# Peptides against a protein of PDB entry 1EBD, part 98

Target 1, 138 residues: chain A of PDB entry 1EBD
Amino acid sequence: KASYEGKVAAEAIAGHPSAVDYVAIPAVVFSDPECASVGYFEQQAKDEGIDVIAAKFPFAANGRALALNDTDGFLKLVVRKEDGVIIGAQIIGPNASDMIAELGLAIEAGMTAEDIALTIHAHPTLGEIAMEAAEVAL

## One batch from the design tools (peptide; made by RFdiffusion4, then SolubleMPNN)

Design b2_p25_2_s3 (from b2_p25_2, 9 letters changed)
Fold by OpenDDE base, seed 2:
Structure b2_p25_2_s3 (fold): chain B 138 residues (1-138), chain A 25 residues (1-25)
Amino acid sequence: as target 1 above (138 residues)
Amino acid sequence: SAAEAAAAENRARAMAAILELAAAS
C-alpha cells in the first residue's frame, strides 16, 4: 500500500496518469507464521449484509507444507454466495506474503471460486491450498 | 505432538483475530 501510494504520488508529480485504484489492496505481516489479507474478512462482509461462504483449508492438509514440516495456519476464502465471486482472502502460514498475490489478482479480475478450483496448480506446492479452499466453497 | 499442534492452531487463530481487528479499525 505504501509503495503503491508512493508510485501514484510520483506519477502525479510527473504529470502522468495515476494508476487505477485497486479494489483489493493486500496487507502483509512478516511474522512467524506470516499473515496476509486482501479484500473482505468474513465478518466485514456479514456486517455489510453480504451473504458469504467462508471456505477454510489448513496447511496441515497441504502436501508441500507437510514435506517442509511447516504446517501452521490456514487459508480462508470469502466467497459471495449469490454468484460465487471471491471477495476476500486471508492466509496465515508459510509463504503467505507471496501467495496472497494470486488471490489479489483473482479478486481484481472478479473471478469465482470455480475459476480457482479449475485452475491447475503444480503438485506438490503451497499454492495448491488456494485450489483446495476454492473446492470447499463449491 | 497433539499438544504442540493444538498450541499452533490456537496461535494461528489468535493472529487471525488480531488481523481482523486491525482491518475493522
Scores: peptide ipSAE 0.153, ipTM 0.713, DockQ to the pose 0.019
Fold by OpenDDE base, seed 5:
Structure b2_p25_2_s3 (fold): chain B 138 residues (1-138), chain A 25 residues (1-25)
Amino acid sequence: as target 1 above (138 residues)
Amino acid sequence: SAAEAAAAENRARAMAAILELAAAS
């Protein structure tokens, strides 16, 4: 966030018009397991009157996580029921700090759970868990 | 073991709850 805002400011100072326009700001905690979030939490959405599906998939069921013997945690997608758009995501588990970026992109682009479910992820990978969670939302 | 798996799940849930509380405050 700060880096992105600084980049926009630098471009403006250099005489190039630019704007900060984002929907979702990621947050990361480098604990063990790592924690990452972007967009809405399930309860936040509900409190705002948004009807959502919370689709959760555990790392214990992810092939790469099993191979790494690092299976703690889960990925959760918060999906708006009205149109299937992903409005939030949380990851507790291996490589959460990096994997949240894919979901941040998805939210910024207004992608649906179906879009992610239909996106081929390499097998076996940790990132594949995003696809698995998206399938749960369908 | 089942106990270890349950403990891991509880830790993950607790960490998720902490994140949510931090974001809401």
Scores: peptide ipSAE 0.168, ipTM 0.723, DockQ to the pose 0.019
Fold by OpenDDE base, seed 4:
Structure b2_p25_2_s3 (fold): chain B 138 residues (1-138), chain A 25 residues (1-25)
Amino acid sequence: as target 1 above (138 residues)
Amino acid sequence: SAAEAAAAENRARAMAAILELAAAS
């Protein structure tokens, strides 16, 4: 099991999502701004021939980020055009390290951008940006 | 200010690019 987990982790770090057990493993950098990623990057998806929508929403347009005076960065969703399924997400900005978990769950569950867009997020919250980015992808 | 906003955007873009490069390597 440990060897398998190590292999999966190595593949995920190398940009190869595993079809076994985990669809994606999140990566986090606790920098300023924080960085987090799960699943495909836009270019990775394109390189594999996946037709995607890259939906980007800035923290500068997020009410909670504005209230916190911490508006650097953005959230990007990588959405497969064929079925609207979220296959990747990147967050640069406040609370990225925690916010990536929602999107990791969404990816693992095979959720669509519509699923996230139609999920009520408390207002005002940083997490609301996921809903906003999902709406961009529709 | 506009300069601060531009700097913030540049930082975010740079961080995103580095993250992507790290994942692709």
Scores: peptide ipSAE 0.153, ipTM 0.706, DockQ to the pose 0.021
Fold by OpenDDE base, seed 1:
Structure b2_p25_2_s3 (fold): chain B 138 residues (1-138), chain A 25 residues (1-25)
Amino acid sequence: as target 1 above (138 residues)
Amino acid sequence: SAAEAAAAENRARAMAAILELAAAS
């Protein structure tokens, strides 16, 4: 956030109009396992009256995680039921700090769970878990 | 093992709770 805001400010000073207009700011904890979040948590959405699907997929079922012997945790997508748009994501597990970027991009772009489910992810990769969780939401 | 899996699941749940608490603050 601060880095992005700094870039926007620098561009504005340089005479290029820019605005801090983003929807999803990632939060990362570099613990073991790593934790990352972007957008709504399930309960936050519910508290705001948004009808959501919480689609969860465990790293224990991910081929790359199994190969790495690092299967703790899960990926959770928070999907708005009305239109299938992803409004939040949480990852606890291997490479969560980097993997959250895909979901951040998806949220910023207003993508649906279907968009991610239909995106081919390389096999076997940790990133496949996003596709798997998206399929759960369908 | 089942015990290891249960421990991992508990760790993940605890960390999820901490993450959510941090986001709510």
Scores: peptide ipSAE 0.166, ipTM 0.725, DockQ to the pose 0.019

Design b2_p25_2_s4 (from b2_p25_2, 15 letters changed)
Fold by OpenDDE base, seed 2:
Structure b2_p25_2_s4 (fold): chain B 138 residues (1-138), chain A 25 residues (1-25)
Amino acid sequence: as target 1 above (138 residues)
Amino acid sequence: SAAEEARRRDRERAKQAILDLAAAS
């Protein structure tokens, strides 16, 4: 966020029209396990009157997480029921800080849970958990 | 402006997200 805002500001100062446009700002806590979030939390969506599906998949069921002996936590997708669009995601677990970027991209692009579910992820990888959670949302 | 309001909302959401993650960890 800070680097993006700095770039926009620099471009504006240089005489180039530029604006910061936000849809989903990621948040990361580099704890053990790592925590990452982008877009809506389930309760935030509900408080705004959005009917959502919260789809959760545990790292304990992910082949790569098992191989790494690091299976704490989960990935959660927040999906709008009306159209299946992903509006939020939370990850607690291995490599959450990097994995959140895929979901940030999906939210910014207006992708659905089906889009993610149909996206092939390499096997075995931690990233497969996004596909698995998306399948839960269907 | 609408853009400024949107930025403000998103910044507050990001702040709250950190707090929520900290509580969940």
Scores: peptide ipSAE 0.066, ipTM 0.619, DockQ to the pose 0.060
Fold by OpenDDE base, seed 1:
Structure b2_p25_2_s4 (fold): chain B 138 residues (1-138), chain A 25 residues (1-25)
Amino acid sequence: as target 1 above (138 residues)
Amino acid sequence: SAAEEARRRDRERAKQAILDLAAAS
């Protein structure tokens, strides 16, 4: 996102610490349920002094998960409060190993929770859970 | 390079973190 790059530049010019240097490297465990993560964990962000919102949404409230009778787990977004930028995501649940890619892309692009919340997701899909969690972060 | 090594370290941290998360679930 242009605003993210602009902020990094502005902070560098002002002699302030640059925006969070996170690497969107996905990690996946093919357990049942699947586990996937990219970027910061909530506690990791807090330990680095980043003020974050941890927005969690359960698969038990997702229409596709209900239809599949596979509702274990949740999606968690780690959102930087200062600018609403997504800096991390964790998914425990159905198809987490593939769903993490959307959030990896969002983090690499410097997208905000609002960007995800306003992105149209097909209904009903597991992917809608990202939109729901993003709405919680607003 | 230093950048490649930093990425390697971040990858290993992410792997361990998700394994810990999986174990706690």
Scores: peptide ipSAE 0.153, ipTM 0.694, DockQ to the pose 0.043
Fold by OpenDDE base, seed 3:
Structure b2_p25_2_s4 (fold): chain B 138 residues (1-138), chain A 25 residues (1-25)
Amino acid sequence: as target 1 above (138 residues)
Amino acid sequence: SAAEEARRRDRERAKQAILDLAAAS
């Protein structure tokens, strides 16, 4: 995003290293339910002085999860309030280990919650939960 | 480099955080 790029450039000119060195490497635990994370956890962002929205949506409200009778867990987006940029995501639930990739891509690309909310996801799919969580952040 | 070491520390913290999340689930 042009506005985000401008901020990063301004900080670089001021001699500040880009404070937004996100933890870009995804982590997965193949438990039941699966757990996956990429970027900031909510508390990590707060500890670094980043003002964030934690947007959470449960698999119990996802149509595909209901159809599969596998509704444990949730998806959480960590969104920076200043510009709506997604800086972290956590998933506990069905197919979390694969679904984290979409959110990793979004974080690396500097996408906003609005970008994901406006992205059409196939219906019914587990992936729709990313769109639903993004809408919560708006 | 100091920057590489800092990134390594951050990755290890993230790995520990997800393990804590899994344990709480």
Scores: peptide ipSAE 0.134, ipTM 0.669, DockQ to the pose 0.045
Fold by OpenDDE base, seed 4:
Structure b2_p25_2_s4 (fold): chain B 138 residues (1-138), chain A 25 residues (1-25)
Amino acid sequence: as target 1 above (138 residues)
Amino acid sequence: SAAEEARRRDRERAKQAILDLAAAS
């Protein structure tokens, strides 16, 4: 977080576009499938001139989702290309309302996609999808 | 405080995020 905030501040002082005013509070819809979002949507980042990669991974490829026979949807990470920092996440699928918390924490802490990709997730869990999406962003 | 103001803005943007997510779903 300190590194992220310091970089954002430095960029602002230097007159560079930066993710200074991101959405840090999660939003959840308890629909079927559940929907959750935290931070930037891809288009929001682009509209602010932030160069991003949107890394998407489907629940259809997640072992726990397959075991639950609940494979609709995906997780999307919005990653700033300049430094690999996660600035947004969207989840449509099983347990999205709870799973968004990991990504909220990652965003608040200024973590990178690499940080998530290198974090060991229990197998099989829905949470592994965050790791898989992070690997896509590398 | 600046943090409180930021969270206030975030709450309003979170409402918009719900709408955006619904539109994208």
Scores: peptide ipSAE 0.093, ipTM 0.659, DockQ to the pose 0.054

Design b2_p25_3_s1 (from b2_p25_3 with S2A Y3R T9A K11R W19R R24L)
Fold by OpenDDE base, seed 5:
Structure b2_p25_3_s1 (fold): chain B 138 residues (1-138), chain A 25 residues (1-25)
Amino acid sequence: as target 1 above (138 residues)
Amino acid sequence: AAREALIAALRAEQAANPRTYVPLP
């Protein structure tokens, strides 16, 4: 948050004013398992009248998580039904604090679940879970 | 504040779907 606000202020001083979009600000809890979120929660989107798909995929079905014997948790995408745009993501599980960055980028860029589903992720990786959750949203 | 809000939101979601979430810290 503060670093992003500082960057926006610096861009404004440079003659490129940017709005602070708090929807794409990641929040991380360095617990075991780690927790991370960016953008909308499913209920938050519903409370704002946004029709959403909540697509969830478990780490217990991820090949890398199985190989690491660290399969607790899931990734959840919050996808706007109208256009398939990813508007939020939550991760509970291994490497959630770093993995949220891909989804933060996707949200900031206005990417769809289809864009992520069609992106080749390396096998086997924890990152494949983003692709698998995106496929569930289709 | 952001940390506590995230944990609270995830716990609320877990409570609504107890079979589909692992226990949160």
Scores: peptide ipSAE 0.024, ipTM 0.545, DockQ to the pose 0.014
Fold by OpenDDE base, seed 4:
Structure b2_p25_3_s1 (fold): chain B 138 residues (1-138), chain A 25 residues (1-25)
Amino acid sequence: as target 1 above (138 residues)
Amino acid sequence: AAREALIAALRAEQAANPRTYVPLP
């Protein structure tokens, strides 16, 4: 039973004032389940006139999540249709706070959904959900 | 409902910080 009564404390990882203009700053909520986001939400992209694919994959279909008996939530990729570039990601589920870092790296590097889909993830892991969501975006 | 509340909270944090996302070319 996820106790959803935890105070939603969103910690924005304020990137240090490095001379690096970050494309996206991750935001994390350390609740049960955890919630994380980086880059665009689907609606933010649409409001800016970006044509996007929102690819969603549930933890209930992830082999590691099943083995852990922790299958609540999903990963969502926000992918720009014109070039397949990942511009945002949201995770609600187990290990969301750590798993968002892969997607933050992908966004900052200008990687595509194809790049993630073709990246071998260890089996079975929670991280495979990023690959599965990327395959949905193709 | 709880998932939607968490997403809404993260969206509010992003809206309050203009550096949480940047328009990509």
Scores: peptide ipSAE 0.055, ipTM 0.586, DockQ to the pose 0.031; fails the geometry check
Fold by OpenDDE base, seed 2:
Structure b2_p25_3_s1 (fold): chain B 138 residues (1-138), chain A 25 residues (1-25)
Amino acid sequence: as target 1 above (138 residues)
Amino acid sequence: AAREALIAALRAEQAANPRTYVPLP
């Protein structure tokens, strides 16, 4: 957030058009387990009148998380029902602070749950949980 | 501020789903 806002401010003072898109800005808590979010929470989308699917997949079902003995938490996708576009993501679990970047990219690019579900993730990785959560949204 | 807002939002989700969510800090 602060680094991105600083970049936008630098562009603005240089006379370039720049805007802060707070929907695509990640937030992270470096706790154990880590917490990360980007875009809409499910309740925020509902409060704005957006019909959403909340697709959740647990780290306890991820092969890499099991191998690491670090299976606490889940990944959640917030998917707009109208077109399947991902509008938010939350992660509680191992490597959440880095894993949120894939989902931030997906939201910024206007990708669907189908786009993520059809993207092959390496096996076994924590990243497979994004693919699995996207499949739940289909 | 952003950290506190994230924790608050995730705690709200945890409270709504106490059987499926891990304890938050």
Scores: peptide ipSAE 0.024, ipTM 0.533, DockQ to the pose 0.015
Fold by OpenDDE base, seed 3:
Structure b2_p25_3_s1 (fold): chain B 138 residues (1-138), chain A 25 residues (1-25)
Amino acid sequence: as target 1 above (138 residues)
Amino acid sequence: AAREALIAALRAEQAANPRTYVPLP
């Protein structure tokens, strides 16, 4: 947030037209395991009357997490049922702080669970867990 | 218990900042 808004402000001060254009702000906790979130939590969406699918996939079923012996946690997608658009994501597990950026991009671009499910992820990687969670939402 | 506390902290952070929400259609 602050860095993005700071760039927009710097461009405006320099006499360039710029606007703040973001849908969601990521949050990260550098704990063990790491915790990251962007967009809606499932309960926040429900409290606002949004009908959602919460698709969850565990790191214990991810080939790279198994090979690293680091299988604690999960990835969760919050998907709007009306159109399949991803409106939120939460990660607890290995590399959560960096992996949240893919899902932040997907939310900002208005992508669906199908768009992520059809994206080829390298095997074996931690990033495959986003594809696996997207397949659960279909 | 520790993971639930972290999730609760992230929810509180998002609730304090309305720009963390995606627009409704």
Scores: peptide ipSAE 0.044, ipTM 0.589, DockQ to the pose 0.020

Design b2_p25_3_s2 (from b2_p25_3 with S2A Y3R T9A K11R W19T T20V)
Fold by OpenDDE base, seed 3:
Structure b2_p25_3_s2 (fold): chain B 138 residues (1-138), chain A 25 residues (1-25)
Amino acid sequence: as target 1 above (138 residues)
Amino acid sequence: AAREALIAALRAEQAANPTVYVPRP
């Protein structure tokens, strides 16, 4: 947040148009398990009248999480039903603090659940859970 | 405050509605 806002401020001071998009700013907590979020929560989208699909996948079904014996938690995608665009994501589980970056990129780029589902993730990795959650949204 | 709210929200969701894996056909 602060680093991104600092870039926007520097660009504005230099006379370049710039804006802060608060929707795609990640929040990370280095707890046990780690927590991360970017974009809309499911209830926030509903409160704004957005029809959404909430697609969840558990780390207990991820091959890398099983191999690491670290299977607590889930990844959630919040997908706009009209066009399949990802508008939010939440992670509680292993490596959530780094894994949120892929989903932040997807939201900023206006990607769909299909775009992530069709992206090959290396096997076995924790990152495959994003692909699995995207497939749940289809 | 925002940190504690995020932790509480995700932990509450996990406790109230645990994610179940359903195999695709």
Scores: peptide ipSAE 0.220, ipTM 0.712, DockQ to the pose 0.014
Fold by OpenDDE base, seed 4:
Parts: structure tokens; C-alpha cells; sequence
Structure b2_p25_3_s2 (fold): chain B 138 residues (1-138), chain A 25 residues (1-25)
């Protein structure tokens, strides 16, 4: 956040059009387990009157998490029902700090849960949990 | 404060509503 805001400010001063999209700025906590969030929380979307699907998938069902013996937590996608667009994501679990970047990209690009579900992820990886959560949203 | 709130929210959700995996056929 701070580094991104500083970059946007520097670009604006240099005469380059730039904006800070606070919806697509990730929040990361390097705790054990790691925590990450980008975009809307489910309740925030509901408070704004957005009809959403909250799709959760557990790390306990991910082959790479099992192989690492690190299966605590979940990934949640917040998907707008109107068009299937991903508007938020939360992760508590292994590699959450890095995995949130894919979902931040998806939100910025206006991607749907279907787009993620149809994207081939390498097997076995922790990243497959995003694909599995996207399939839950379909 | 924001960092602590994020941790607390996600840990509380995990504790109160554990994710259940149902295998697909």
C-alpha cells in the first residue's frame, strides 16, 4: 500500500496519469498462519447492497498443502452474482502473502470466477486452491 | 490496528465456521 501510493504520487507529480484503486490494494500479514485480503469482504459487499456468492475452499483439501503438512485455513472468493466477477478475496493459510497477488490481478482485470476456474494451475500447487474456490462459485 | 483486525477476523471465521470439504463424485 504505502509503496504503491508513493509510486502513484510520484507518477502524478511527473505528469503521468495514475490512480490508487483501494479495492485492488492487498493487505498482507506475515503471521502464522499468514493472512491476506484484497477487495471486498463479504459483509462490506452486502452492506453496499451487492448480491454476492462467498465461495470457500480449505487448504485441508489441497494436495500441496497436505504434502507440506500445512493444511490450516481457507481461501474465500467474494463473487458478484450479477456477472460472476470476483470483487474480493481473503486467505488464511500457507503462502497467503504471495497467492493474493493472482486474485488482486483478477479483480483489477474484472475477471470472473469462471476465468479462474478455467485457468490451468500447475499440479500440485497451493495456487490450485484459487481454482477450486472458483469452481465452488459456479 | 488494521493488521490485528485482519488476523482477528480471519481466525474468528475459521474457528466459528470451519470449512468442510465435500468430495465431488
Amino acid sequence: as target 1 above (138 residues)
Amino acid sequence: AAREALIAALRAEQAANPTVYVPRP
Scores: peptide ipSAE 0.237, ipTM 0.714, DockQ to the pose 0.014
Fold by OpenDDE base, seed 2:
Structure b2_p25_3_s2 (fold): chain B 138 residues (1-138), chain A 25 residues (1-25)
Amino acid sequence: as target 1 above (138 residues)
Amino acid sequence: AAREALIAALRAEQAANPTVYVPRP
């Protein structure tokens, strides 16, 4: 957030039109387990009248998380029902601070849950949880 | 403030529904 706001400010000072897209800016907490979010929470989308699917997959069902003995938490996708576009994501679990970047990219690019579900993730990785959560949304 | 709200929300959800596969409604 702060680094992105700094870039926007620098561009504005240089006379270029720039805006802060707060929808695609991640929030991260380096706790144990780590927490991360980008875009809409499920309730925020509902409060704005957006019909959504909340797709959730647990770290306890992931082969890499099991191998690391770090299985607490989940990944959640918030998917707009109208077109399948991912509009938000939340993660609590190992490596959430890095895993949120894929989902931030997906939201910024206007990608669907199908796009993520059809993307092959390396096995075994924590990243497979994003693919599995996307499959839940289909 | 915002970070505390985020961690509280996610920890609460995890505590309420640990290890749950949530299918499409």
Scores: peptide ipSAE 0.238, ipTM 0.702, DockQ to the pose 0.015
Fold by OpenDDE base, seed 5:
Structure b2_p25_3_s2 (fold): chain B 138 residues (1-138), chain A 25 residues (1-25)
Amino acid sequence: as target 1 above (138 residues)
Amino acid sequence: AAREALIAALRAEQAANPTVYVPRP
């Protein structure tokens, strides 16, 4: 947030029209396991009257996580049922701090679970779990 | 506080709630 706002301010003072326009702000905690979130939690969406599906996929089922012997946790997508748009994501597990960036991009771009499910993820990777969770949401 | 809340929420879910696993064809 602050770094992005600083960039927007720098562009504005340089004479380029710019505005702070963002849908999601990532939160990361470098704990063990790592924790990350972007956009809505499931309950936050429900409290705002958004009908959502929570699609959750475990690292224990991810080929790269298995190969690394680091299989604790899950990735969760919060998907708006009306249009399949991803409005939130949470990760607890290996590389959560970096993996949240893909989901932040997806949320900011207004992507659907189908968009992620149909995106080829390299195999085997930790990031492939986003595709697996997206398929659960379908 | 925000850090601890995020950790607590995700760890609680990890421990208490099963994960939906649907294998791809």
Scores: peptide ipSAE 0.196, ipTM 0.697, DockQ to the pose 0.014

Design b2_p25_3_s3 (from b2_p25_3, 8 letters changed)
Fold by OpenDDE base, seed 4:
Order: structure tokens, then sequence, then C-alpha cells
Structure b2_p25_3_s3 (fold): chain B 138 residues (1-138), chain A 25 residues (1-25)
């Protein structure tokens, strides 16, 4: 966020049109396990009257997490029921800090759970958990 | 404060709703 805002400000000063117009700001905590979030939490969406699906998938069911012996946690997608658009995601688990970027991109692009579910992820990877959670939302 | 809130929220969810292992096909 701060680095991105600084870049936008520098571009504006240089006379280049730029704006900080983002739907989602990622938050990352490099704890053990790592924590990451982008967009809406489930309760935030509900408080705003958005009807959502909370699709959750555990790292304990991910082949790469099993191979790494690091299976604590889960990924959650917050999906708007109206159109299947991903409006939030939370991850607690291995590589959460990097994996949140894919979901941030998906949210900014207005992608659906179906879009993620139909995207081939390399096997075996931790990133497959996003695909698995997206399948739960369908 | 925001960092602590995120950790607490996700840890609380883990504790309240433990994720059960689902076997892969």
Amino acid sequence: as target 1 above (138 residues)
Amino acid sequence: AAREALIEALRAEQAANPVVYVPLP
C-alpha cells in the first residue's frame, strides 16, 4: 500500500495521470502461521447486506502442504451470491503472504469463483488451495 | 493494532471452527 501510494504520488507530480483507485488492499502478517487478507471479511459483507458464500478449504487437504508437513490453517473465499464475484479472501497458513496476491488480482479484476476454479494451477502447489476453495463456492 | 486484529480474527476462527481434513479424490 504505502509503496504503491508513493508511486502514484510520484507519477502525479511528474504530470502522469494516476490514481489510487483500488477495490482491495491486502493485509499481511508474517507470523507463524502467516496471515493474509484482502477485500471483505464474511461478517463485513453481511453487515453491509451483501449475501455471500464463505468457501473454506483446509491446508490439511492440500498435497503440497502435506509434502511440506505444514498443514495448519485454511483459505477462505468470500463470494457474492448474486454473480459469483470474489469480494474477499483470508488465508492463515503456509505462504499466505504471497498467495494473497493472486486473490487480490482476482478481486480487482472482478473475477468469479468459477474463473479461479477453471484456472489450472501447477500440481502440486500450495496455490491449488485457491482453486479448491473456489470449487467449494460453486 | 490492525496487524494484531487480523491475527486474532483468524486464530479465533480456527479455534471456533476447526477445519476437518477432507481426503483428496
Scores: peptide ipSAE 0.190, ipTM 0.687, DockQ to the pose 0.014
Fold by OpenDDE base, seed 1:
Structure b2_p25_3_s3 (fold): chain B 138 residues (1-138), chain A 25 residues (1-25)
Amino acid sequence: as target 1 above (138 residues)
Amino acid sequence: AAREALIEALRAEQAANPVVYVPLP
């Protein structure tokens, strides 16, 4: 957040019009397990009257997490039912602090769960869990 | 406070409704 706000301010001073958009600013907690979130939580979307799919996949089913013996937690995608657009994501588990960046990118780009499901993720990686959660949303 | 709220929310969800992997046949 602070780094992004500083960049927007610098660009404005340099004569490049820019606006601060907080829609896809990630929140990270470097705990054990790590926690990360970007965009809507499922309940926040529901409270705003957005009909959503909560697509959740466990690290216990991820090949890399199994190999690392670090299988606690899950990844959740919050997907708008009307058009399949990803509007939020939460991760509790290994590498959550870094993995949230892919999902932040997807949200900012207006990508769908199908876009992520069709993106090849390397095997075996923790990142495959995003693809697996996206497949759950289809 | 916001960081503590995030970790508490996700830990509470994991505890209340853990995702169980069931292999497909």
Scores: peptide ipSAE 0.195, ipTM 0.688, DockQ to the pose 0.013
Fold by OpenDDE base, seed 5:
Structure b2_p25_3_s3 (fold): chain B 138 residues (1-138), chain A 25 residues (1-25)
Amino acid sequence: as target 1 above (138 residues)
Amino acid sequence: AAREALIEALRAEQAANPVVYVPLP
């Protein structure tokens, strides 16, 4: 947050249009398991009157997580029903702190669950769980 | 506070709710 706000401030000072989008700022906790979030939580979206799909996929069903014997947790996508756009994501599990970056990019770019589901993820990887969760949202 | 809130939210969901999923082929 602070680093991003500093960059936005620098751009504004330079005379460039800039805005701080707090929705797309990731939150990460390096706990065991790791926790990460970006964009809307499901309840936040509902409180704003957004009709959403909450699509979850467990690390227990991910080939890389199984191979690592680190299968606790899940990835959750918060998908706007109107257009299938991903508006939030939460991860509790292995490598959540790094995996949230893909989903942050997807949210910033206005990508849909279909866009992620149709993106080839390397097999087997932890990141493949994003594709699996996106498929659940279809 | 924000750290604890995020941990609690996700751990509570993991503990309380089963995951519904459809694996890709």
Scores: peptide ipSAE 0.190, ipTM 0.681, DockQ to the pose 0.015
Fold by OpenDDE base, seed 3:
Structure b2_p25_3_s3 (fold): chain B 138 residues (1-138), chain A 25 residues (1-25)
Amino acid sequence: as target 1 above (138 residues)
Amino acid sequence: AAREALIEALRAEQAANPVVYVPLP
């Protein structure tokens, strides 16, 4: 957040047009397990009258998490039903702090659950859980 | 405050909604 806002401020001070988009600003907590969030929580979307699908997939069903013996938690996608666009994501589990970046990119680019589901992830990786959660949303 | 709220929310969801086993291929 602060680094992103700092870039926007520097560009504005230099006389360049710039804007801060807070929709895909990640929040990360380096706890055990790690926590990360970007965009809408499911309840926030509902409170604003957005009809959403909450697609959840567990690390207990991820091949890399099993191999690492680190299977606590889940990934959740918050998907707008109207067009399938990803508007939020939450992760509690291994490598959540780094994995949130893929989902932040997807939200900023206006990608759908289908876009993530059709993206080939290396096997076995923790990142495959994003693809699996996206498939749940279809 | 925001940090603690995020941890609490995700831990509460994990505890309240146990994941059903999904078989791997």
Scores: peptide ipSAE 0.176, ipTM 0.679, DockQ to the pose 0.014

